Peptides against a protein of PDB entry 6EJA. Designs and how they scored, part 184

Target 1, 276 residues: chain A of PDB entry 6EJA
Amino acid sequence: VEYMPANPVRIAFVLVVHGRASRQLQRMFKAIYHKDHFYYIHVDKRSNYLHRQVLQVSRQYSNVRVTPWRMATIWGGASLLSTYLQSMRDLLEMTDWPWDFFINLSAADYPIRTNDQLVAFLSRYRDMNFLKSHGRDNARFIRKQGLDRLFLECDAHMWRLGDRRIPEGIAVDGGSDWFLLNRRFVEYVTFSTDDLVTKMKQFYSYTLLPAESFFHTVLENSPHCDTMVDNNLRITNWNRKLGCKCQYKHIVDWCGCSPNDFKPQDFHRFQQTARP

## One batch from the design tools (peptide; made by RFdiffusion4, then SolubleMPNN)

Design b2_p28_5_s2 (from b2_p28_5, 13 letters changed)
Fold by OpenDDE base, seed 1:
Parts: structure tokens; sequence; C-alpha cells
Structure b2_p28_5_s2 (fold): chain B 276 residues (1-276), chain A 28 residues (1-28)
């Protein structure tokens, strides 16, 4: 029998989806759905078929909503961060959704625990934020990520404009773009007007792969830095030999890697106990 | 036996969590 917390946390799952893989999304949704959590789904502006499918799902479940706004997202685009930030704001404004944690999901990165395990764990550590750092040389990370380069997202392309400096006094960090953030930190990121948040939002609006570094950097340099846990409770199907072929040069002026999506057979490991 | 199973599960979880250390950036 799993431990049942007295005051279980409720999770806002944010999904940023694109393409035509409605069946895949449906399978994923069924695997992660629980009645006590909330699901906020952004569908790429160009993915109209998928949007229609997601809207149908949202009409069936009171705890599923679709963003009324839609962005045209690209691999590595700064707009992904904008999507998360706007989603966070929306979620904070949803007074009828009392969520405690923000969790983003994709088909390439899944929680490794059951719902009950995840809830129990997060309920115990409700004041913590879970971001996985790269765990290697930070200078190398900066170089590999192009954090010292200025990018502009325009016309569905990430243009490299030139070099830039890391803001003085900021310790840059990063890692997995899949994280678990508590509501308090999300509130801070969303509403703070301090110099850190303001500067970082500006800095990362011209950043490649911003979600892999923004929240790490903001958290570690913020008054909330003591809440950092170097773990995202995820498994990612990384195969760098297959995923690192500079296959995105047509989209971004940089080389990047992609993890492999989990296969349907993998879903059984992450299935929720209380499915619809 | 249950304790051993829990320890094994925790070990597995830790190993799986360590798999999520890679990032997308690969340089020029």
Amino acid sequence: as target 1 above (276 residues)
Amino acid sequence: EEEKKREEEEKEIKELEEMSTETHGAGL
C-alpha cells in the first residue's frame, strides 16, 4: 500500500504538442490522466487537425483545457519559453484550478513514478523545485547550448545574429527542459519585477533552447535558490548517436540533438491508477 | 522481502533518473 498523504498535491500538467499524431497524444493522455490533476494543452498554431482533436478531449473532461492562444513553435525556438511563461500565467489566473505543481510533458520524457508515488513524493517535498542540471562542465554547456550567442526567432527560423555576453553576476545553469516547479516559484517567475526575472526574460527571449536553461538559471540566482533539487524524476530516451546529426540546421543556425520518443509499449510503466 | 523490493525499486528509479542528463544543444 502506497503512502497516502493527508494533503496531496495537485499537478498542472502542461503539454506543448504539434504535428498530426493525435493517436499518440491520446495514448499519452490516457496514460497520464488523473481526475485530481489539471491538464493545460498548447497546440502549435499550424497543427489544426491536432487542435481539433485536443479540443474534443477538452470538452470531455472538466480538468482539461486548451490554450485559447496558439504559437507557431519551432525546434529550439525562443517561443517555447514564451509558451511556458504564458501558460504559467494562465494557470495562475485559473482560480478554479488549485494546482500545487507545474509539470511539463512530452512523448520523449516521462515521469518514472506512478501517480500515487509522484503525488506522495511531491507532497512531501512541496516546497522544492525539481530541475535536472547537466552535471558537467558549465562552460562546455554554455558553448554547446549557444548561450553565449544571440538568436532571433523569425519566419519559423532561429537566426544566429552574433555573440553576446552572459549578464554580469548571473550564474548560468541548465539541463533537462522537463521540470517540476512548485506554484510559489511559478508565481515568482510570472509576477516578479525584480532585476533577475526582468533581465532573464529579456535575455532568454533571444536564446536557443531556452527551456533548458531559463528556469534553472532564474531559480539558482533567486531568493528561492535553496529549493533547488537536481532531479526531474524523468526518464528520457536519449540516443545521441542517432539524435545528434545537426538535422535542424534548416530551422536553426545551430546543431542540436533530439531524444527518441517513447513507444506505446513504454506507457505501461507510467500508467496512472485512476484513468478515465 | 518487501524492504528488498523497495530498495530495488529505489535503485531502479535512481538509475532511470540519471538517464535524464543530456541536453539538446550540440554546438556549431
Scores: peptide ipSAE 0.302, ipTM 0.695, DockQ to the pose 0.470
Fold by OpenDDE base, seed 4:
Structure b2_p28_5_s2 (fold): chain B 276 residues (1-276), chain A 28 residues (1-28)
Amino acid sequence: as target 1 above (276 residues)
Amino acid sequence: EEEKKREEEEKEIKELEEMSTETHGAGL
């Protein structure tokens, strides 16, 4: 008996898309679309063709909107976090969209569960936040991510300016930049004026790959720390042999890895094989 | 045969979940 929750959670899906990902986006959208959820799509400022396509989709569905603002995002750029934070603010200000969870998705990151399973699961754990940690040596993570380095995003490049110290008293953590956050925590991140949120927003505005660490770090050091679950309910195809070749040095003054995209056929397989 | 297929798929999912702990940073 699939437990149908009496009050099912409604999800705000945030999609950050760029380039030629139109087909991937269409496939992902078809896979995750439901009438009871909300979809907020940011299209890179440089991706005008994709933007036109997404606008056409948004006009067909009342629960699909496109950001009126557009950022020029780069790999590893601090602007990605800004995109999420602004999207969160926008979604909180949309009083006609009563969402309970914030979920970001990409074409390279597939949900393991079906919509019904996901909704049932999140409805049961509606007070929890789902962030996947790296599960390794934290000092190594800091070094690899360059968290002890100061970066500036300027002219479509992440410039490494020098070294910096991690703020005292802060337990830094991170992992997957794909997460599931409840509305309450999103409200906290968006509107809190406490020292933690203020300092972390400033700190991460000069951080490489900020989405892989910001929400983890804020959550774990916040009054909401007990709501953390070390799971993002996703599968990402990481192939280190293929993905870690410092291929982004032309964009960032750092080496980085990228996941491989799953084939569309894999998505259906993963949904069907989802563990109960 | 269907059971074996399910077991193989579960193993594959587990392996993929383990790989999902990776991050983008790779150092200098």
Scores: peptide ipSAE 0.300, ipTM 0.691, DockQ to the pose 0.613
Fold by OpenDDE base, seed 3:
Structure b2_p28_5_s2 (fold): chain B 276 residues (1-276), chain A 28 residues (1-28)
Amino acid sequence: as target 1 above (276 residues)
Amino acid sequence: EEEKKREEEEKEIKELEEMSTETHGAGL
């Protein structure tokens, strides 16, 4: 019997989707859908067919909305962070959606925990923020991510313009671009006018793969730093040998990796192999 | 016994989550 919290948290799921992955999206949506949560879906500006499909879904469920704005996002682009930040603002302005947590998802994500488990967990830790750090040498992370490089997103390409310095007094961190953020921290990120948030928004507007570092860095340097938990409750199928082939050089002036998509068959294997 | 099972499940989840520490950046 899963402990049902007296005041269960409600989750705003933000889905950033693109391409023709309509079937995958539908499967994921069915797996994560619950009447007590909220779903805010951004469809890439170029993915018109997918947009039509998502709109149809949103009409069937009162707790599903589609962003009225659409960005053309590219792999590693700064626009992904802009998408999250704008979606956060939108969600905070939706007074009829009393969400407690922000969770980002892609069409390739699979829930590790049941809804009840997730809700129970987050309800217990409602004041915490869940970001997974890289857990390695930070200097190496900075170098690998190109955080010391200035990038410009233009014409569906991430142009490397040159070197830059990390702002003084800022402890840079990062890791997984999948996170669980409480409403309070999202409010801070969205509306704070302090030097940290202002500088970091500017800094990361010229950053490659910004979602892997922005929220970590802001949180750790903020008054909310004590709320950080080094866990994002996600599993990503990273296979370095298969995923790191610099396959995105045509899009970004940097070498990048991609995780492998979990096949339903792989997920069952991981659940079985994780059993002692 | 149920508490032990929960602890084991939490450990398993933690181990699986630790596998997801890789990032997309790979340098020049």
Scores: peptide ipSAE 0.315, ipTM 0.700, DockQ to the pose 0.433
Fold by OpenDDE base, seed 5:
Structure b2_p28_5_s2 (fold): chain B 276 residues (1-276), chain A 28 residues (1-28)
Amino acid sequence: as target 1 above (276 residues)
Amino acid sequence: EEEKKREEEEKEIKELEEMSTETHGAGL
């Protein structure tokens, strides 16, 4: 898509950050920053140094805000979904930020488009939601993700309590936890009181890695199901040889993998490359 | 040289896109 949209979409970028990777965050922020978009940053409750740095950045830009609340998030924790949901609510309540799309980012996942290309594309497809599915056997996905297991996040640990059943009548899906959601769907997820949203919020509050499945599942079973596009316009460095070592067993009663971060030079390169 | 570079880049992107379908979960 190479046209100038008459009414360009504005994006709310949500970043959930932790640790001491301030330099990496700064580089990423600089690369994705644009005056017409909005940036809402959550810093882990335990990452005080990073929080101070992010606050300094937010004071320099009117379109950058930091969450006044902070959660102690853990790898695979249900609290990550809570963080996104609360961020969505906050963003919807910010009447001075007229955003059209919600986009989350990490240092391990980058959009393969320039800002202009991204805006042009989303402006053309403003009524669509972009979630990348796993594209494999769904039963295998459920087993690997532990969706049929009950988890409890407590004391910085994801405890596996036992087995559970997926609610009847729900088509479960999932994949990448990096997505592009339009405002209308975010409103639905945030404010709907229908059985689907209510049940799924409850179900996923006891789910491992909830962000990789919640939005997919809700969307596909919702009145908005026809708006799904199986593409998140991202590249994620899933080098399993490097990132898949069950290194989180001390935090979660499950095995998991982590994507590898891209180097700064890779980010710039990929921003110049169009995804098919 | 530029064409070769482009082809290599496209190949890399394709490989990364395929990897992007993976998820964090790895079972027990």
Scores: peptide ipSAE 0.323, ipTM 0.712, DockQ to the pose 0.632

Design b2_p28_5_s3 (from b2_p28_5, 13 letters changed)
Fold by OpenDDE base, seed 3:
Structure b2_p28_5_s3 (fold): chain B 276 residues (1-276), chain A 28 residues (1-28)
Amino acid sequence: as target 1 above (276 residues)
Amino acid sequence: EEEEKERKELEEERKLEEESLETHGEGL
């Protein structure tokens, strides 16, 4: 539902980018840029060419900043969650950027809605958090994700160290690592010292693909659990036949897959969903 | 030395282009 909100939400977009595809990133940025939103960009530590290009963009727009710190991120690495958590802290400390929602983006996905539709929708549901669950057997999800395994990220590799148990009393959930989180929940994740947040940060620092499960699990076990909406409002170019061939064994001691990058021909897939 | 550093950086950047941020676990 689209309407004209009296106080439209402002979005902090966090982009985690790597490689040398600066032209592709530039095209994507132009497509999502709006003067009323904020853009915080992390460039992989190893992507110096891309970093130089992104810095040029940040100098042209007052609402675009680049992380002064840079991590070496790998497929499935725990460092991706660290990147998001640190970005959240940074954004909360930026008092000159009054954002209402946190949204992560990459070249692999797009918001399913136009900017106006997205803003209208989030303005109406500003107290909600949007996380997409896997929608299958949870025990199978845990096994497939390796949540019952201990991983260590070291030297650009995810080493499987052994087995572990899910913490007692925690209902684990997960799915897409693309999410829309309201500022209130981000504040909770960032500053809470309760047992849940503390334990989950520790647990997920040794987790494969942590961003696919951390925020779901924390939210659903928190006092904010009633704010969850099982929808991330995203469209991803997912192709299992191409992506799911255990092609990452050289990076992680696990099997997984990735979607294809967004392509212009995929534009027709950006259709409205019946789910609010 | 600078050329060697640049070459190394370009190689690392190329490797990263093959990775994706959105992922899915499939098991052992």
Scores: peptide ipSAE 0.074, ipTM 0.697, DockQ to the pose 0.240; fails the geometry check
Fold by OpenDDE base, seed 4:
Structure b2_p28_5_s3 (fold): chain B 276 residues (1-276), chain A 28 residues (1-28)
Amino acid sequence: as target 1 above (276 residues)
Amino acid sequence: EEEEKERKELEEERKLEEESLETHGEGL
């Protein structure tokens, strides 16, 4: 049984989309849309048709906006983190959008709760941040993620330049690059000038798949570390047989996995999945 | 010209369709 919160949280959903994901985006958007939330959509710089489609949607809803800037967000690119960081800044500067939580989504990742359940839950735990850790050996995680390697994003490619050291005194963590962050922590990440945030922004600007580790690492090493919950309240459509290959070697000097998009028939699983 | 532009855009977007933003590393 979900209670009705007296002061329900409002969510800023950030959608980073590319390619011909129009149908998937439309399905997801319809599933997550609510008048009390906010939707900020970034469309890949190369996806002009999709951009036009998204702009049309944004004109129909007052709580939907599209980023005026666009990046070429390649697989594994450091620019993905830049996209999130810039979107966070934008959202913080939108004084007419009083959001309480930041949530990123794609067609391959979906909240496991209904809107009412999600709002009720987050309203109860409005001071917490939800980041899912990898749940494996951390040294192995570092190696597999290439965190000990220096990457440069250039000309739509992630170039591996060489080895690097993990900054001393920093506990590196990561996992899912889908997270639920409260406004306070987003403010910290965006505007803090402390050594941690400064160093981590620099470090992760040369990192492969930075969004999978940046927020985890910053949070766990910050004064906000006690607000971490090891759960992102999501279902990810993983298919290792299909997604875990070196299929992106043409883009990145590394190997990795990619989840599959959800199909309409998959959405029923959200109701069947046990609540955290 | 507009149709050709749209065709090229769709082709480029199709190439990007296989690339997902959500990933995790598996090493070399």
Scores: peptide ipSAE 0.150, ipTM 0.756, DockQ to the pose 0.250; fails the geometry check
Fold by OpenDDE base, seed 1:
Structure b2_p28_5_s3 (fold): chain B 276 residues (1-276), chain A 28 residues (1-28)
Amino acid sequence: as target 1 above (276 residues)
Amino acid sequence: EEEEKERKELEEERKLEEESLETHGEGL
């Protein structure tokens, strides 16, 4: 029996989806859907069929909305961060959706907790932000992520333009691009005009895989730094042998790793070790 | 014509799905 909080948190789930994974998305949606939560879905601008399908779903549920704007996102693209940031702004402007936490999901990353467990946990720690760090040498992380490189997203490609310096006085961190952020921090990221947020938004607009580092870096260098928990409460089906390849060099002037979609055979792993 | 359009859309969406398999940097 799970503890039932007196004032349970309500979650805004943000789904950034693309391709033809309609059945997969449907499965994911059914698995995470609850009447007390909110679901905001962005469909890639190029995924028109999926968009039509998602719109049909959104019409069936009052707590499901689709972004009226759509971005063309590419793997590793800076536009992914823009998608999250705009989604955050939208969600903050939705006065009829009193959400407490922002959570992004994909078919490759499942919460390791049931809804009741997740809600109970987040209700207990409602003032915390959950971001999983890479847990390795930070210098190596910077190099491998290309944070010391300048990228430009243009024509469905991430162009590596050259080297850049990490802003002085900023402690860069990162890891999983799956996070659980409380409303207060989302408000800060969205509306703050301080030097940190302004500079980091600019910096990460030219960053490869920005969502893996932006929120970590902003949080750790912000007045909210004490709210960080090094855990995203997720499991990612990650196979390094299969995932870490340079197979998409035609899209990005960098190498990366691929998360694997969950298969029925992988369900037993949900109770094991979470991965970034 | 509509079928052809749909076919093209599905093909592009398939490509996007394949491209999306890679989402993490080597530093992770």
Scores: peptide ipSAE 0.032, ipTM 0.625, DockQ to the pose 0.196; fails the geometry check
Fold by OpenDDE base, seed 5:
Structure b2_p28_5_s3 (fold): chain B 276 residues (1-276), chain A 28 residues (1-28)
Amino acid sequence: as target 1 above (276 residues)
Amino acid sequence: EEEEKERKELEEERKLEEESLETHGEGL
């Protein structure tokens, strides 16, 4: 017997997209679109063609909006976190969109679960937050991620400025930059003035790949720590794995990895995105 | 019972596909 929720959750899907992949985005969007959910799309500032295409889509659906602001992001850039945080604020200020969960997506994602399955599951666990941890040695994770290094995003580059200390008393965690966050936690992250949120926002503004660690760390050290589930439900999948070649050294003063291996002709995408 | 089964299935799926679905740092 499949669980049928009496009060189904409504999802705010935040799409951070870049480049020229309008057809791919359209296919993905159609696959995830539902009238009861909300879609808030950020298009990279440099992706004007894609922006025009996305605007056309947004005009066709009342539950689809495009960010009026646009950031220029790079792979691993701190600006990706800024994009999410600003999107969260915007979504909380949209009183006409009663969403219960925040889910982030990219244009390269494809759903591997049905809407009914996702909604049923989240409706049962509406008070939980789903963040997948790396599940490895934490010290190794810190070193590999460069969390003990200070980075500055400037001139489409992540400059490594030097070493830094992780704040005392903070249990650092991270892993997947794909997460499902309930509205209550998003409200906390957005509006809390406590030392944790304030310090972590500052800390992660100089962090490489911040979305892979910020929300994990904030949640686990917050009064909401008991709501964490070490799973992101794997609601989407990326393109097929092409390997890891440390392909982002030209953008960041660090070695990074993503599932996709791009060709030289895709160089423009490296300059526009924090992930494939 | 069904909830527990579902949670376990999701956990196994996560473990199997972790490296293929994640961006991450690799150091210097």
Scores: peptide ipSAE 0.041, ipTM 0.614, DockQ to the pose 0.308; fails the geometry check

Design b2_p28_7_s1 (from b2_p28_7, 16 letters changed)
Fold by OpenDDE base, seed 5:
Structure b2_p28_7_s1 (fold): chain B 276 residues (1-276), chain A 28 residues (1-28)
Amino acid sequence: as target 1 above (276 residues)
Amino acid sequence: ETLYAETDQRPETLFDEELMEKLEEYLS
């Protein structure tokens, strides 16, 4: 028995894509496409071939648009947060797209639940925001993520300029940079002029991996703090033995870890995932 | 001590074809 909402939520899928994976992006897009949702696609400024392919898709569907602006993002770069913030503003200014939830995806993502299941779930919890926290020691998280360090993105590099203090009175949190945010919170992040949003936008513009922490921190310190659900409805293949090799040192003045690819043998893991 | 920042941000990768086919079938 599946819950059938009377007023089903409509989703704005924000796809941040780069590289050469046109085929898999197309297949993933087909898997998540529905006429009642909206798709806003940002293609990395350097990925011109992919951009042309995505433009072709956008011309075929009225609910698919491509960002007229394009950023050259790097791993860990502050520009990724800028990309999300600008896309949020754009989506809110699109008055002809009445979306209820913001969901970000990459070309390496793929759904493991049906659209009906997702819509039913989000319609039941339409007032909630889904961000997954790190679930570890917060002080250690701050140190490992370099949140107490000042970074500057310039010339396709994240330069570590020095140390900095975490703003007083702010409960810093973070975790996954993949999330599901309701329109109300996105409106707050986009248009609020309070000290929290203003200060955090400034702070995180000089932060490594800002999307891992910005939305968590803003939400938990905002009047919307009671809407947080510690689950982002994602499964990620973490193998730190393979993923933590300081492989981005040439781009970022910091060492980092990334998740690994799923394999066919991992298929059973998708069937065993639990809802919050 | 070398500190490692951790992110769910995925590196550029190609999706496993067999896995993608299984998922497509599963969700169809």
Scores: peptide ipSAE 0.430, ipTM 0.884, DockQ to the pose 0.881
Fold by OpenDDE base, seed 4:
Structure b2_p28_7_s1 (fold): chain B 276 residues (1-276), chain A 28 residues (1-28)
Amino acid sequence: as target 1 above (276 residues)
Amino acid sequence: ETLYAETDQRPETLFDEELMEKLEEYLS
């Protein structure tokens, strides 16, 4: 028996995609597509073939649009946050798309719950924002993420310029850069002119992996702080032994970690995920 | 001490076909 909300939420799915994974993107898109939702797709500036494929999809569905602007994002790059922020602004300016939630996805994601389940859940918690925190020592998190270091994205590289201070009076937090944000909070992030949002946008424009921390930090220091749920409704295959090899040193002046791929034998893990 | 930044972002990856099929079936 599935809960049927009287006023079901409508979701703006923001797909940030790159590379050559057209087929799996298509399959994932089909899996998450619903006529009542909205799909805004950003294709990396360098992925022209994928862009053409995505454009074809957008022409077939009225609720699918492709960003007219395209960024060349890199691992850990500040431009990824810019991509999200600009997409949020675009989505808010699309008055014909009355979405309630912002959900970001990549071509490497796939749903493990049905649309009905997702909508039912989000409709029940429509006033909440779903951000997964790191769950560790925060000071260590700041150090490990290089938040106390100044970075500059230039020429497809994240240059470490030096040290910097964490802004005073700000409780920095972070975790997964995959999240579910309600429209109200997105509006706040996009249009607020308060010191918090203004300063954080500036701060995180020179930050490594800014999407991992920006929204957490802004939310927790904002008047919307009580809406945070420490759960991003995602399952991620973390194996730090395999994923932490400084494999991005050619891109960023920092060592990094990434999760690993799921395999067929991991399927059982998808069936037992907890909801907040 | 070598510090490692962590992200859930991944480089371009192709889904395992078998896993994707299982998920498609599961959600159907």
Scores: peptide ipSAE 0.413, ipTM 0.882, DockQ to the pose 0.913
Fold by OpenDDE base, seed 3:
Structure b2_p28_7_s1 (fold): chain B 276 residues (1-276), chain A 28 residues (1-28)
Amino acid sequence: as target 1 above (276 residues)
Amino acid sequence: ETLYAETDQRPETLFDEELMEKLEEYLS
């Protein structure tokens, strides 16, 4: 039996999906679907088959919408941040969707806790933002992530143009690009005209893997800095020996690492995850 | 030395069917 909060949070799930994995997306969607939440789905511009399938789903549920705009995103591309920022603006402009939290997901994600558990937890910590930091040397993180390099996304490629400096007075941080953000912080990111948000939007428009660092950096340097929780409520299967093969060099002028798929033998790992 | 950026971005992948079944049962 899970605790039922008196004022349960309502979640805006933002699904960024691509490819042809309609079946597994449908299965994941069914697993996370609840009538009290909202689902805003962005389908990659190139994934027309998936777009058609997702549109069919959206017509069946009043709390499911598909972005009328579609980006052609690439691994590590700045356009992914643009996708999130635009989706955030859209969601804030949807006055008929009173959501409290923003949660991003992909077609390769799957819940490992029940909706009741998630809602109960977030309802208890409704004023917090959940961003997982890298937890290592920050200077090395900056170098490894190429944050001190200038990138330009053009023609489905991330071009490295040269070196750049980290803005003075900014504490750069980052980690996972999967997070849970409360509405208040999303409002700040979307509508603030202060120097921090303005400069960071500009800076990260030329950044590799911008979603890995933008929200962390903005939050930690903002008036909302005390709301950060170093936990994104995700489990990721990291095996650097298998995931670090510079496999995206054809797309990005940088070498990268990606997590690996979970296997049935990993199931026990889902049961012993700790809450923050 | 070669520097590697790290991301949790998901590459194109298919979910393991057995794992999916286990998770579906687990959350039901």
Scores: peptide ipSAE 0.424, ipTM 0.879, DockQ to the pose 0.888
Fold by OpenDDE base, seed 1:
Structure b2_p28_7_s1 (fold): chain B 276 residues (1-276), chain A 28 residues (1-28)
Amino acid sequence: as target 1 above (276 residues)
Amino acid sequence: ETLYAETDQRPETLFDEELMEKLEEYLS
């Protein structure tokens, strides 16, 4: 029996989708849909078919909206962070959507817990932010992620321009770009004019895979640092032997790794996941 | 040394139908 909170949190699900997987997106949407939550969907600028399908859904539900702006994001591109930051601003400006948590998803994601379980959990930890760190050597992480390199996204390519230094006095961290952020922290990221947020936005606008490090770094160096939980409530099928093939070199001046798909035989792994 | 950046970004993929059915049943 799951705990039923007296004041359940309401979630803004931000779906960043692309491609042509309309059917599975629909199934995932149905799985996560609840009348008390909010769904803000960004469709890649190049995915017109999917955009039409998503627009159709948005017209059927008052708590589903599609971004009026659309970006053409690429693997590792800085524009992905821009997408999240703009969506955060939009969501904060939607005064008719009183959301408590920001959760990002893709068309390749699927829930492995019920809505009641998620809401109950987040309602107990409504003041926390859930970001998964890499859990390894930080210096190695910086080098591997190219954080000490300057990148420019242009013409659907991430160009490596040269070397750069990590800003002084900043403790850099990172890990998964899938997270759960509370409204208070999102407000801070969106509206703060302090030196930290200002400089980090500038720094990460020239960063490879910026969403995997920006929010971690900002949070840990901010007055909200005590709210971090090193868990993003996600399970990812990592198989580096299969996922690290430098397959994005044609898009990014860097080698990268991606996770693999889950299979039916992996189902037991979902049941064994632990909460923070 | 070749450095590999790691990301949880999902590649374009299709869900396994059997797995989706199992998850849908599990969460029902």
Scores: peptide ipSAE 0.381, ipTM 0.869, DockQ to the pose 0.888

